# Peptides against a protein of PDB entry 8YR4: the designs that were tried, part 152

Target 1, 309 residues: chain A of PDB entry 8YR4
Amino acid sequence: PRGSPALQLVVLICLGLMGLERALNVLVPIFYRNIVNLLTEKAPWNSLAWTVTSYVFLKFLQGGGTGSTGFVSNLRTFLWIRVQQFTSRRVELLIFSHLHELSLRWHLGRRTGEVLRIADRGTSSVTGLLSYLVFNVIPTLADIIIGIIYFSMFFNAWFGLIVFLCMSLYLTLTIVVTEWRTKFRRAMNTQENATRARAVDSLLNFETVKYYNAESYEVERYREAIIKYQGLEWKSSASLVLLNQTQNLVIGLGLLAGSLLCAYFVTEQKLQVGDYVLFGTYIIQLYMPLNWFGTYYRMIQTNFIDMEN

## One batch from the design tools (peptide; made by RFdiffusion4, then SolubleMPNN)

Design b2_p22_2_s3 (from b2_p22_2, 17 letters changed)
Fold by OpenDDE base, seed 1:
Structure b2_p22_2_s3 (fold): chain B 309 residues (1-309), chain A 22 residues (1-22)
Amino acid sequence: as target 1 above (309 residues)
Amino acid sequence: PDLKSLAELLAKLNAEEDKILA
């Protein structure tokens, strides 16, 4: 935000809160591990109670692990509202200025109120999308890197390798399958627009259609267009299911490999029972934001393509 | 970039966000 030092300070505070979220994402599993270890060792109540209270407090700050819940995330979202509003308003003003540069015929041919509403929805979506990129995608990538470092330093190097391979494969497959899916979505959207255009043209020419008794012919053409659309919609939806299942499989395999390895090290007394719980909790925590990454990446890619036209 | 295409895209994105948030 150029020209507002107050908004720049809010951005810096939000970045600081993002750093705090990253710290919480490491600390919460560690404290949970410590609870399980203290329970296993039959530690004195005072130590256990303090650790449990500390864990619950940290978990309150972190929230449910989806990044959308928790006190720190809510505070960040609250502070970001002003930055989002500033960005939205700037985009709205750019669109409005561009609309004024367009020909009078364009303004006369369209309901100005509908265009403005679409523009407002559009600006909100781009701003929401950018906010989601900055506050969910980048932090998730940071959490993966932190996770690899953590497991490599405090566990065996094999755990760091499993997390690295799992997350690299997950991200790669997510990108590749999402790019593949984008073709189906584009085809679907194009056919949707064509179907809608035919319906609008038929309705605008209703008097002519009625005069020639061509109603049945127009209905049949519309039906064919709908069937073609539904065939493309099915491909789009099926490709989404395939993406989700592929992602689930990759995470499942990573969780299996790491959990078996962790269990083995616990049986050899190289790790504690809490370390097993730590690994499982941490992998699930990394997965939750990544599940949305595929949907989000698709949205971004669609937006870039539609902005290039 | 046609402002209409941008606006339609943005409307679709908002509708998709609403579906994700619901």
Scores: peptide ipSAE 0.000, ipTM 0.354, DockQ to the pose 0.025
Fold by OpenDDE base, seed 3:
Structure b2_p22_2_s3 (fold): chain B 309 residues (1-309), chain A 22 residues (1-22)
Amino acid sequence: as target 1 above (309 residues)
Amino acid sequence: PDLKSLAELLAKLNAEEDKILA
């Protein structure tokens, strides 16, 4: 971003965080290998517990295999909001100023295309959501139930309880935080529509604006509307980062509790090293589809709200 | 490079990033 040293620093920090994500992608498998080796060698509990705790911490920083869910990625996304907003606002103001230089006939022809594109986005979102619910949400809930039963029967009731509590807390917090963030999204969408309406009205009255040389005034009013929109957009985007971080924390705690308990039972020769690998892999496998659940649940709520209005 | 094609590309990229980050 030219002209803001603060935003340039944020970009450099985000690039540094991307480098850290690459380092984590190498370190996490190494620490996981080290745990498996220590379990195979029947290493002392203190060394094993330290390595497991370090692995879970690194996994918390990395996230569940999608970089988007890790603490480092969430921090990057959070910091990037201001950079995106600066770029968006600059592009929107450049487009809006250029549109006032164009002829009325050009403006009238595009208004119909934009309305159609909004309608197409709505329809595509509904169809995509229904497909996602049927093909991803329902199977994931089934996999959770199967997982709880499997861990309860073949490991110990404590593992089934950890998975149950972790997934129940994950789903509950996902719903609660998604409902909470829906307020910010509604406010954002309402302000977006008001900002677009103001732009459209200015463009429809372009002859009057040009006659009075009021182009600078209309651009400034549009800038103020964008700033107001971006204040709401920041709340919406920050609430998404908070959701992802909350989800990551719940999975991290479940992974920590279950991995320590599994490692302990392996040291007591009640479980095999393969069972430790299975537990960690299965928790991560359950997490991956669930991460998207919060997004789709939000889209469903938005579509239902947009249908009620 | 028409500023409009860039804005549409940025809007598509942002919508795809929102789909990937979502």
Scores: peptide ipSAE 0.007, ipTM 0.380, DockQ to the pose 0.020; fails the geometry check
Fold by OpenDDE base, seed 4:
Structure b2_p22_2_s3 (fold): chain B 309 residues (1-309), chain A 22 residues (1-22)
Amino acid sequence: as target 1 above (309 residues)
Amino acid sequence: PDLKSLAELLAKLNAEEDKILA
């Protein structure tokens, strides 16, 4: 935001908080490892209690699941509201200015209320998409890179390779299957709009339908449109299940390979029991935000294709 | 870019945001 130094400072603070989230994503598994090792060694209660308390505090800062519920993430989201509002207003004003520059014929051919709803939805989605990119996609990619580096440096290079291959395959399959799904989703959405339009047209022409006693005919046409929609909806939903299952299988295979390798190194006394737990915890932690990556990628693709038309 | 396609896209994005936030 070029016009307000206050908003620039807020952006810098948000970037700093994002960096802190990345640090927490590494530290939380490390502290969990340390708890497991201290429990295994039957360490003194004071050391254990301090480590557990520190872990719980770090976990509170990080949050659970995707990390979106953590204190740091919530604070970032709160501070970002003003930046989002500034960006939204700027995009909205640009769209509005562009609408006024359009030909009179374009304005006469469209209902002003539809155009405004288009502009409002347009602004919200662009700003939402940018927020998803900045706060979910980029951080997740950063966590993957940090994970690869961490496992390559502190574990054997084979662990870094497993994480790299697993995440690369996961991302690639997510993209490919999401692109494939997008066709079904577009077909579904087009049929939904057509079905809704028929219902609206039939209801707006109610007097004409009554005059011709065509009620049964309109109901049957609507039923056929619903059946056609449901056939496309099923394909869209089934393709989502296939995506989720494919993602689960890739993560499961990566977790299996890495867990077996960890177990092997623990048996050779090269790693501790806590390091096994760390690997599993870290992979699961990476998986949670990645599960949403397919949704984010679809949102991005849909935006680009609809901007080209 | 057809503003209608942009709006439909944005409406879908918002509906997906609502599903992610719920």
Scores: peptide ipSAE 0.006, ipTM 0.358, DockQ to the pose 0.025; fails the geometry check
Fold by OpenDDE base, seed 2:
Structure b2_p22_2_s3 (fold): chain B 309 residues (1-309), chain A 22 residues (1-22)
Amino acid sequence: as target 1 above (309 residues)
Amino acid sequence: PDLKSLAELLAKLNAEEDKILA
C-alpha cells in the first residue's frame, strides 16, 4: 500500500508469517515421525514427552492440518484485516469517483434496474449454503459421538473422557463466541446497508450532484461512511480470528493431554505405537469438520442476519 | 445490500461501460 509505511510493514510481516506456515508444514510431519520412531525404539519418557510437547506446540502454530486455523494463520489473518480494508476502501472510492465521472452516460442507459437484480442473486446463494451447512453439522456431531464411544471402548475411559471434554468445550465455546459475534456482524451489516444506500442515492441523484459540482463532496461523504463501516468490519473480523484461535487452543489442549497419555501407555506397553498414531489421526479428523462447522455456523448466522436486513 | 456486491456491481458496470466505449 503506497503512502502508509505501517501498512507496508504489516504486509512484510504477513509475508514472513506465510513463510513460517510453510516451514511448519514441513516440521510438523517431521516431529510426528520422530515421535513414532521414539515410541518404536522405546526411548526414555523424558525425551518422548519433550518431543510430543514440541509437536503439539508446532501443531498449535500450524493448525488443523491445513493451517487455516493455526495461531500463525490467525495472526496473519488478523494483521491482514487493515491491509484488506485499505485496499477495499481505495477500490470503492475509485469506483464511486469513476461512476460520478461517467454517470451522465450511465444514467441515460437506464441500467439502474440491473444493479438491483444483482443484489437479489446474493440472497439465493445464501439459502443453498444453509442447507449444505445443516447437512454437514449433523454428520460432524455423529462423528464426535462415534469417536467418544470408540475411544471409551477400545482404548480407556480416560481417552473417551478427554475427547468428550475437548469436543464439548469446543462446541460450547463455538456457540457462545459465535452468538457474541452476532452483534458485531449485525452492526456491520446495518452500516454496510447504510453506506450502500448513500452511494446508490448519490448516484441516482447524479444530475443534481453534477449541477452543483458536488462530486468531491459526495466522494468524501462516501469515504467517511466506508471508514465507519470498516471500523465495524474490523470488530467482526477480529472476533472471527478470536473464535478460530479459541477453537485451536481447545483442540491443542485436548491433543496434548491425549497424546501424552497415549505416549505414556505405549511406554508402559499397554498400548501399541499404532494406537498413538490412531489417536492423533482421529483427533485431527474430528477437528477438521468441526473447524468447518464453526465457519459454516458463522456463514449460516451471517446469512440469517443478511436475510433479516 | 452488501458493499462488496455493490463494488462487484460497480466493477461489472465499469467493465460493461468499457465494452460500450470500446
Scores: peptide ipSAE 0.000, ipTM 0.318, DockQ to the pose 0.011

Design b2_p22_2_s4 (from b2_p22_2, 18 letters changed)
Fold by OpenDDE base, seed 2:
Structure b2_p22_2_s4 (fold): chain B 309 residues (1-309), chain A 22 residues (1-22)
Amino acid sequence: as target 1 above (309 residues)
Amino acid sequence: MDLERLQELLEELEKKEQEILS
């Protein structure tokens, strides 16, 4: 935002909060490791209590777990509302200005309500894409890179390699299977709209249907359209289950390989019990945002298609 | 093209649905 120093400061604060979230994603597993090690060593209560209190505080800042958002993420989201509103309004005004620059012939050929709906969809698509890239995609990729570096430096190069291979395979399969399933979803949506169109057209012409006693014929045509829709819906849903199972299998195999290797190094006294717990918790923490990556990729792909139109 | 036609079809459907509900 070139015109408001206050909004530039808010963007800088949001970037700082994003950096803090990345730091918390590394620190929380480390503090949890330290608790496990202190418990194993039968450390003094004062040291344990301080480490537990610090862990709980860091966990409050981070959030995490199904359905919970951290304080830092909530604060970032709250501050970002003003930036999003400014960006949305600026895009909307640019689109509106551009619409007024278009020829009279273009305006006479289109309905005003349709033009506004296209403008709103375009604005929502651009602002949604930007927010999604900045707050979900880029941070998730950064967390993966940080994780690979962390495991390579503090454990062994083999752990970094396992995480790298697991995450690379996960991302690649997520993209490939998501692209493959997109055809089934498009076919489903097209058939849904066609089925709805038939129902609406039959109901609008209900007097004609009654006059010709064609009710049974229209019901049978609607049944055929529903059966065709359900066949495509099943393919779409089954392809989603296949995606989820493929993702779960890749993470499960990576977790198995890394956990076995970590357990082996603990038996060789090269790692502590806390390091085993750290590995498991950190991998699960990396998995949480990745579970949604297929939805992210599809949203990005849809928004790009909507911007090209 | 196909998305625009789908959007036009959806708007026509919403309009027809409002005409049936009125």
Scores: peptide ipSAE 0.000, ipTM 0.329, DockQ to the pose 0.012
Fold by OpenDDE base, seed 5:
Structure b2_p22_2_s4 (fold): chain B 309 residues (1-309), chain A 22 residues (1-22)
Amino acid sequence: as target 1 above (309 residues)
Amino acid sequence: MDLERLQELLEELEKKEQEILS
């Protein structure tokens, strides 16, 4: 937003809060490690109580790991409302001005209500896409990179490699399976609309259906449409289960490999018991936003398709 | 809590999908 210094400041604050969220994602597992180490060493109560209090405070700032539940994320989302409204209005005005520059022949060939609906969809798609890219996709990718760097520097290059391979495979499979699934979802939505249209047409022509005693015929046609819909719905739902299971297997294998390696290094006294707990908690924490990556990717694809139409 | 917010987010997503489809 180049025209308002206040909105530029809000964007900078939101970017700062995003940086703080990334820092919290690293600090929370570190403080949890420190608690486990202090408990193992039978450290003084005052040191333990301070570390636990600090951990709980950091966890409050971070939230439950579903990105949206933390205090910092909620504050960022609240501040972003004004930026989103400004961006939406600017896109709407740009589309509206462009529509006024179009030829009179173009306007006479289209219904004004259809043009406005396309413009509103286009605006919503652009603003939605921007929000998902900036607040969900980019931060998740940043957390993965930070995680790889952290494990490579503070543990061993092998841990960084395990995280890299696991996350790369996870992202690739998520994209590929989501693209494959999108075909089933489109077919389901088209069949749903056709089933609804058939029901509406039958009910609008109720007098004609009654005149010909065709109720049983219309019911059977509707039943066939439902069965076709349910067959596509099942494929869509089954493809989602397959996605979730594939994601779970990749994370499970990464967690297994890294946990065995970490346990081995603890037995060799190269790592502490707290480092084992840190690895497990950090991998699970990276997994939580990634579980939604398929949903975000699907929304991005839908919004791009809605912008191209 | 997390499942309910997920369900709300899914319902908002489905509502936005329905608003995009209407």
Scores: peptide ipSAE 0.013, ipTM 0.464, DockQ to the pose 0.026
Fold by OpenDDE base, seed 4:
Structure b2_p22_2_s4 (fold): chain B 309 residues (1-309), chain A 22 residues (1-22)
Amino acid sequence: as target 1 above (309 residues)
Amino acid sequence: MDLERLQELLEELEKKEQEILS
């Protein structure tokens, strides 16, 4: 934000808090590992109690797995409200000033209400998309990269490879299946509008329908339109279930492969029991934001289409 | 972004998609 040093400071604090969230995503599994190792070793109560207290504090800062429930994420979101409001207002004022610079002939040729609605949609879409990219997409990709680096450096290159393959396959399948299902969703929405239009037309022509005793005919035509809609709705919903199951299968296979490899290295005394728990916990933490990535990708696509229009 | 606000944004996006297709 140009012109307000206070809001620039808030942006810097939000970026710092975002960096802290990434650090917490690595530290929380490490402290949980350490607790499991200390329990396995029957370590002194004082060391265990300190590590547990530190873990619970870090977990409070991180939150319950959806990044939105953590103290740091909530604080970031709260601080960002002022930045978002400033940015929105600035974009709205820029669009509004630009609309006033346009020729009278342009204003006479368009409905002012449609132009304002397009401007409001465009502004909300741009500001929403930017906030979304910065706070959800980029951080999730960063967490994956950090995870690959962490497992490659502190475990074995094989763990980094499993995470890389799992996440790459997950992202690729999420995009491909989401693009595939978008066809069913568009067809559903088109049929919904057509079904609604038929109902409206029948009700607007109510006197004509009564004059010809055509009520049963209009009801049957509406039933056929509903059945056609429900057939497309089923395809849309079934394609969503297929997406979710495909995502779950990829994560399940990655978790299986990595858990078996980790268990093997624990039996070979190359890793501790806590390292097995760390791997499982960290993969689940990576999965939670990724579960929404398909929704994210759709929102990005819709907002880009709305910006091009 | 809270899961509820993601659902609200999805509902708003679905409502906007319905309004663009209308």
Scores: peptide ipSAE 0.008, ipTM 0.446, DockQ to the pose 0.021
Fold by OpenDDE base, seed 1:
Structure b2_p22_2_s4 (fold): chain B 309 residues (1-309), chain A 22 residues (1-22)
Amino acid sequence: as target 1 above (309 residues)
Amino acid sequence: MDLERLQELLEELEKKEQEILS
């Protein structure tokens, strides 16, 4: 934000908190590994209790793996409200000033309420998209890269390859299935609007429908429109289930391959029991934000289309 | 972003998409 040093400081603090979230995403599995190793070694209670207390504190800061429930994420979201409000107001004022620069002919050709609604949609889409890209998409991609590097350096190149292949396949299938699903959703929304328009037109022409005793005919036309809508709704809902199941299968196969490899390396005494637990917990932790990535990609596509109009 | 807030943003986007198509 140009012009407010206080808001620039808040942005820097939010970026620092994002860096802290990335650090917590690596540290929490490491501390959980250390607990399992200390339990396996029958370590002294004082060392175990300190490691458990530190893990629980780090887990409180991180949250439940959804990225949104942690203290650090909540603090970032709270601080970001002021930045979002400032950005929204600035975009709103820029659009409003641009509307005043437009010719009288442009204003006479459009309903003022429709122009304001387009402006409000445009401002909220841009600010929502920017906040979304910065706080969800970029951090998730960073966590994947950090995970690949971590597993390649501290375990073996094979673990880094499994994570790379799993996440690359997951992202690719998520994009492809989301683009395929978007066609069904658009068809559903178009048919919903057409079904609603038919109901409104029939009710607005109520006197004419009564005059011709055409109530049964209008009800049957509305029934046909509902059946067509439900057929598209089913395709939209079924495509979402297919997306979720495809994502679950890819993560399940990656978890299986990596867990079997990790178990083998533990039997060969190259890794500890805690490293097996670390791998499982870290993969599940990467999965949590990725589960919503399809929804996210769709929001990005919709907001880009709304910005081009 | 909380799952609820993401659902709200999605519902707002869906409402906006419905309102652009109306």
Scores: peptide ipSAE 0.008, ipTM 0.442, DockQ to the pose 0.021; fails the geometry check

Design b2_p22_3_s1 (from b2_p22_3, 15 letters changed)
Fold by OpenDDE base, seed 2:
Structure b2_p22_3_s1 (fold): chain B 309 residues (1-309), chain A 22 residues (1-22)
Amino acid sequence: as target 1 above (309 residues)
Amino acid sequence: DLLDQLLELLELLEELEEELRR
């Protein structure tokens, strides 16, 4: 963004965070391997606990299997909101200005049939996302129940309790924070519709705007509307990052508690090294669909709010 | 009619944004 040195600095920080994500993608497997080796060698508990804690901390920074919900990814996404908004606003203003430079014949020659096609694409995307969510949420809830039962029966009741508490807290916080976010999204969508309505009103009155040479004035009013919209969009997007980070914290705490307990039982020769690997892998697998659920629930809520207006 | 024209303009803006992203 050539016009703001602050945004240029944010871009550089985001690039640095992207580099850190790549480093974490290499370090996390290395630390995981080190845990397996230390468990196999029957290393002292203090060294093992430190390595496990360090692994979980790195995994917290990285996030889930795709890295999309990690602390570093969330921080990058949060910082990138302002850059995206600047770029979007600039593109929208350029398009809007260009539309006012087009001939009257182009504005009069528009056919209403193209409009229906986006509405259909929007509704089809909504329906597809809703279906995907329903078909992924139900299996994920089943997998959580199966996981609680499995760990309670084959490991120890304490593992089942950790999974139960972690998943219950994850689901509860996901619902509560998502309901809280819905207010920001409704306000955003209302302002988006108002901003779009202003753009269309200006373009429907193209002849009048052109007659008075008011194109620059209409572009300025549109810019002000976009800035107001982007203030609400930022709250919506920032609240999303907060949701993802809250989810990541719950996962991190559950993974820490369970991994330390597994490591302890392996040192006591009550569990095998394979059981530690199984627990960690299974917990991560349970959380992967839930992270997608948080993303899709957002898309569903968008689409339901867009249908309510 | 105005809403339909609004949505068409939005479509054209999204198509133009997709063309500007290529």
Scores: peptide ipSAE 0.007, ipTM 0.375, DockQ to the pose 0.038; fails the geometry check
Fold by OpenDDE base, seed 5:
Structure b2_p22_3_s1 (fold): chain B 309 residues (1-309), chain A 22 residues (1-22)
Amino acid sequence: as target 1 above (309 residues)
Amino acid sequence: DLLDQLLELLELLEELEEELRR
């Protein structure tokens, strides 16, 4: 952030905390593995109690993974409030200055309240997108890479390959299906605006409608517009269910393949029971932020489509 | 189109980040 060395230091601290979160995402499953192995080996209570206490402390720092209410994540979020406020104010001022540079014809063609609404939507969209990219997308990609490296080095190379193929297929299908869904959403929003415009026009001309006893005709015309809207809404909603189901299927297949391979290696005494638990825990930790990715990518698309209008 | 808009937004964000780093 130009002009504030204090905010630059806060950004550096936040980046350091993000690095610590990545380390915790690897350490927590390792300590959980160690607990399971110590329980299986019937290890002495002192060793078990120390490992459990260390695990609980690390889990308190981590929380439920990326985007959870862990101590490190909460501290990062708290420190980032000032950076977000600075960024929001800079974007608001840039949008406001740009609006003043626009031609008088552009301002005369739009109501001041509509211009302000576009500015507010633009600021919220950009600031939300920036925060999402920095705190969810980049960290998730880093966790995937760290996971592939970890499984390739400490497990068999086949585990790293399964995670790589599963995550690559998940991301690719998420993008492709979401681009396909955008067509249905644009059509839905266009029909929603047309339906709303008809309702507003009918209500503004209420006296004329009443004079001609055309209330039944206007209600039927509105019903037809709603039915047409609901047909497009159904396609949009059904396409969302299809996206979620496709994502669940890819993760399910990756979990199945990896779990069977882990179980096989445990039966051959090449891996311990704790290694099976580690794999399952780590895949679930990768899935959680990716599930949010599908939701935020939709929110981004919503904000963009809502700005095109 | 959306990928291009996302790329253009990413470029705008990268420019904004570079302006924030300068």
Scores: peptide ipSAE 0.007, ipTM 0.406, DockQ to the pose 0.024; fails the geometry check
Fold by OpenDDE base, seed 4:
Order: sequence, then structure tokens, then C-alpha cells
Structure b2_p22_3_s1 (fold): chain B 309 residues (1-309), chain A 22 residues (1-22)
Amino acid sequence: as target 1 above (309 residues)
Amino acid sequence: DLLDQLLELLELLEELEEELRR
């Protein structure tokens, strides 16, 4: 934000809070590991109580794995509202000033209210998308990289490889299956528009339909259009269930492979029981943002298809 | 790709900005 040093400071604080969230995503599993190890070793109560208290405090700062419920994330989101409002207002004023510079012929030839509505929807969608990328996608990719480095350095290269393969396969399948689903969604939207157009045409010609007693024929034709729409809707919805199930299988297989390997190393006394819990906790923490990613990617594709029409 | 759809959305917005600029 140019011109307000206060908003620049807020952006820097938000970036600092994002860095703190990345540190918490590593520290919370480590402290949970340490609790499990201290419980296994029957450590003295004072050491256990300090570690548990520190873990609960860090978990309060991090939140419940969705990122949205943590104190740090809520504080970041709260501070970002002012930056978002400044950005939106600046874009709206730029569009509005530009619309006033346009010729009278342009204003008479186009529905200015429709163009403004498309511009407002476009700018809000992009601002929302950029905010989502900066605050969810980039941080999740950073957490994956940090996780690969951490597991490769402190466990074994095999754990880093399992995380890398699992996350790469998850992302690749998410993209490929989502692109495949887009065909069903486009076909569904086209059939929805055609069904709506038939209903509007039948209602505009109501007097003619009444004169020919063709009401039953128009209702049956509309029913056939609805059945065709529902067949495409079912394919779109079933393809979504298939995406979610495929994602769940990839994460399940990665969790299985890594958990079996970790359990094996615990039986060989190369790792502690807490290290098994750390691995499982960290994989689940990576999965939560990625599951949201598939939901937002669908929302983006929806808004994009709705702008192409 | 998400990046390509983002680029295409950015291009559509740039085209919308260019159509608004014309």
C-alpha cells in the first residue's frame, strides 16, 4: 500500500505472523513428541507439566489444524481486513475513474451497470483468490518443503521421500481430476442455461400454449430437460466424490507407508514412540490445508466458468 | 493448471481492463 506507512507496517506484521505460523507447525508436533517420550520414560512430573503447558500454549497459538481457529491466524486475518479494504477501495476507485474517462458513445452502447457489476465481481474474485494463494497455498507449499527438510535431517531420507511422493501425487491427481471434472461442470451449466431458456420461452408464449392446449406437452418437454440436467449434475457430483476419495486414498497410503516405516524403526530402537506420533500429527497437519485447497480450486473454477458465460 | 487458470483469469481481467480502456 503506497502512501500509508501504518498499512505497510501492518503488512510486515502479517508476514511476520505467517512466519510464526510456519514455526508453530513444526514446534507443535515436536512438543507433542516430547510429551509422549516423557510419558514413556516415566519422567518426573515437573518436566512433564512444563512440556504439557508449553504444548497447550503453542497449540492455542496454532489452533485446531485448519489455521482459521488459531490465535495467530485470527490476529493475522483481523489485521489484514484493513489492508484488504484499502486495496479493494483503491481498485474500485480506479475502475470508477476509468469509467468516467470513457466516451459517451461507450456509455450509450453498453449497459454500464452490467459492466460495473462484472468488474466488481472480477476484482473481488481476484482479490479473494490472491489472498487465498498468499495465505493458504504458498504457506502450505512452504510447510511441505519445511517438512521434507525436517524429516530428511532429523529422521531418515526415506521419510522425506514418502512426504514428497505423497504430496506430489496428491497435488498432481487433484489438478488432473479437477480438469477432468471441469468438462462435466461446463456441460451441466450449458444444460442448465438451456433448461432455463426453455422455461422462459414457454412462459413468454403462455397465451399461445393456452390457445393450443399444449400445457401438457410443454410440461413434459421441461421434465425431459430437467432429467437431462440431473444426469449431468449427477456426473458432476459423482466426479467430486471420486476426487475426494482419490485424495483420501493418496493421503491414506502415504500415512500407511510412513507409519509402518516409523513403527519399524521404533521396534529397532532407532526412533522413539513419540517420533511415530510426530510423523502422524505432521502428515494430518499438512492434509488439512490441502483439503481446503481442493475446495477453493473448485470455487475458482466455478467463478471462472461463470465469467466465461 | 491452477497457475494456468490463474493466469487465464488474470489475462481475462487484463482483457476486461483493456476492453474497459478502449
Scores: peptide ipSAE 0.007, ipTM 0.396, DockQ to the pose 0.026
Fold by OpenDDE base, seed 1:
Structure b2_p22_3_s1 (fold): chain B 309 residues (1-309), chain A 22 residues (1-22)
Amino acid sequence: as target 1 above (309 residues)
Amino acid sequence: DLLDQLLELLELLEELEEELRR
């Protein structure tokens, strides 16, 4: 944000908190590993109690793996409200100043209420997209890279390869299936608008419809339009279930392959029991933000399709 | 791709900015 040193400091603090979240995403599984190892070794209560207390404190800072429930993420979200408001206001003022530079002929040709609604949707969409990219996409990609490096260095190159293949396949399938879904959503929205337009036209011409006793014909046309809409809605909803199941299968296969390999290395005494738990915990932590990716990407696409109309 | 959609979105925002400028 140019012009406010206070907001620049808030952005730097938010970036520092994002770095802390990345550190917590590695430390929480490590401390959980250490608890399992200490329990297996029947370590003294004092060492175990300190490690458990430290783990619970780190878990409170991190939250439930969704990022949204942790103290650090909540503090980041709270501080970011002022930056979001500044960005929103800047976009609104840019749009408003630009609308005032436009010719009177342009304003007379468009409904002022429709232009204002497009401007509000545009501002909300840009601000939402920026916040999503900065706080969800970029951090998740960073956590994947950190995970590949960590598992390659501290476990074996095979673990890094499993994480790389699993996450690459997950991201590729998420993009491809989401692009495929966008076609169904566009078709659904166009049919919704056409169904609504038919209802409005029928109601505006109510006197003519009544004069010709055509009420039954207009109701049947509206019914056919609803059935066509519901067929497209079903395809959109079914495609979402397919995306979620595909994502769940990819993560499940990655978790299975890596967990079996960890279990084998534990039986060979190359890894400890806690390292098995570390791998499973870290993969689940990577999955949670990625599952939200499919939801936010849909929300973004909706907002953009709603701006094109 | 997501980068192409972001670029297309930036281009759509630039085109919307240019169409608003016309």
Scores: peptide ipSAE 0.008, ipTM 0.380, DockQ to the pose 0.025; fails the geometry check

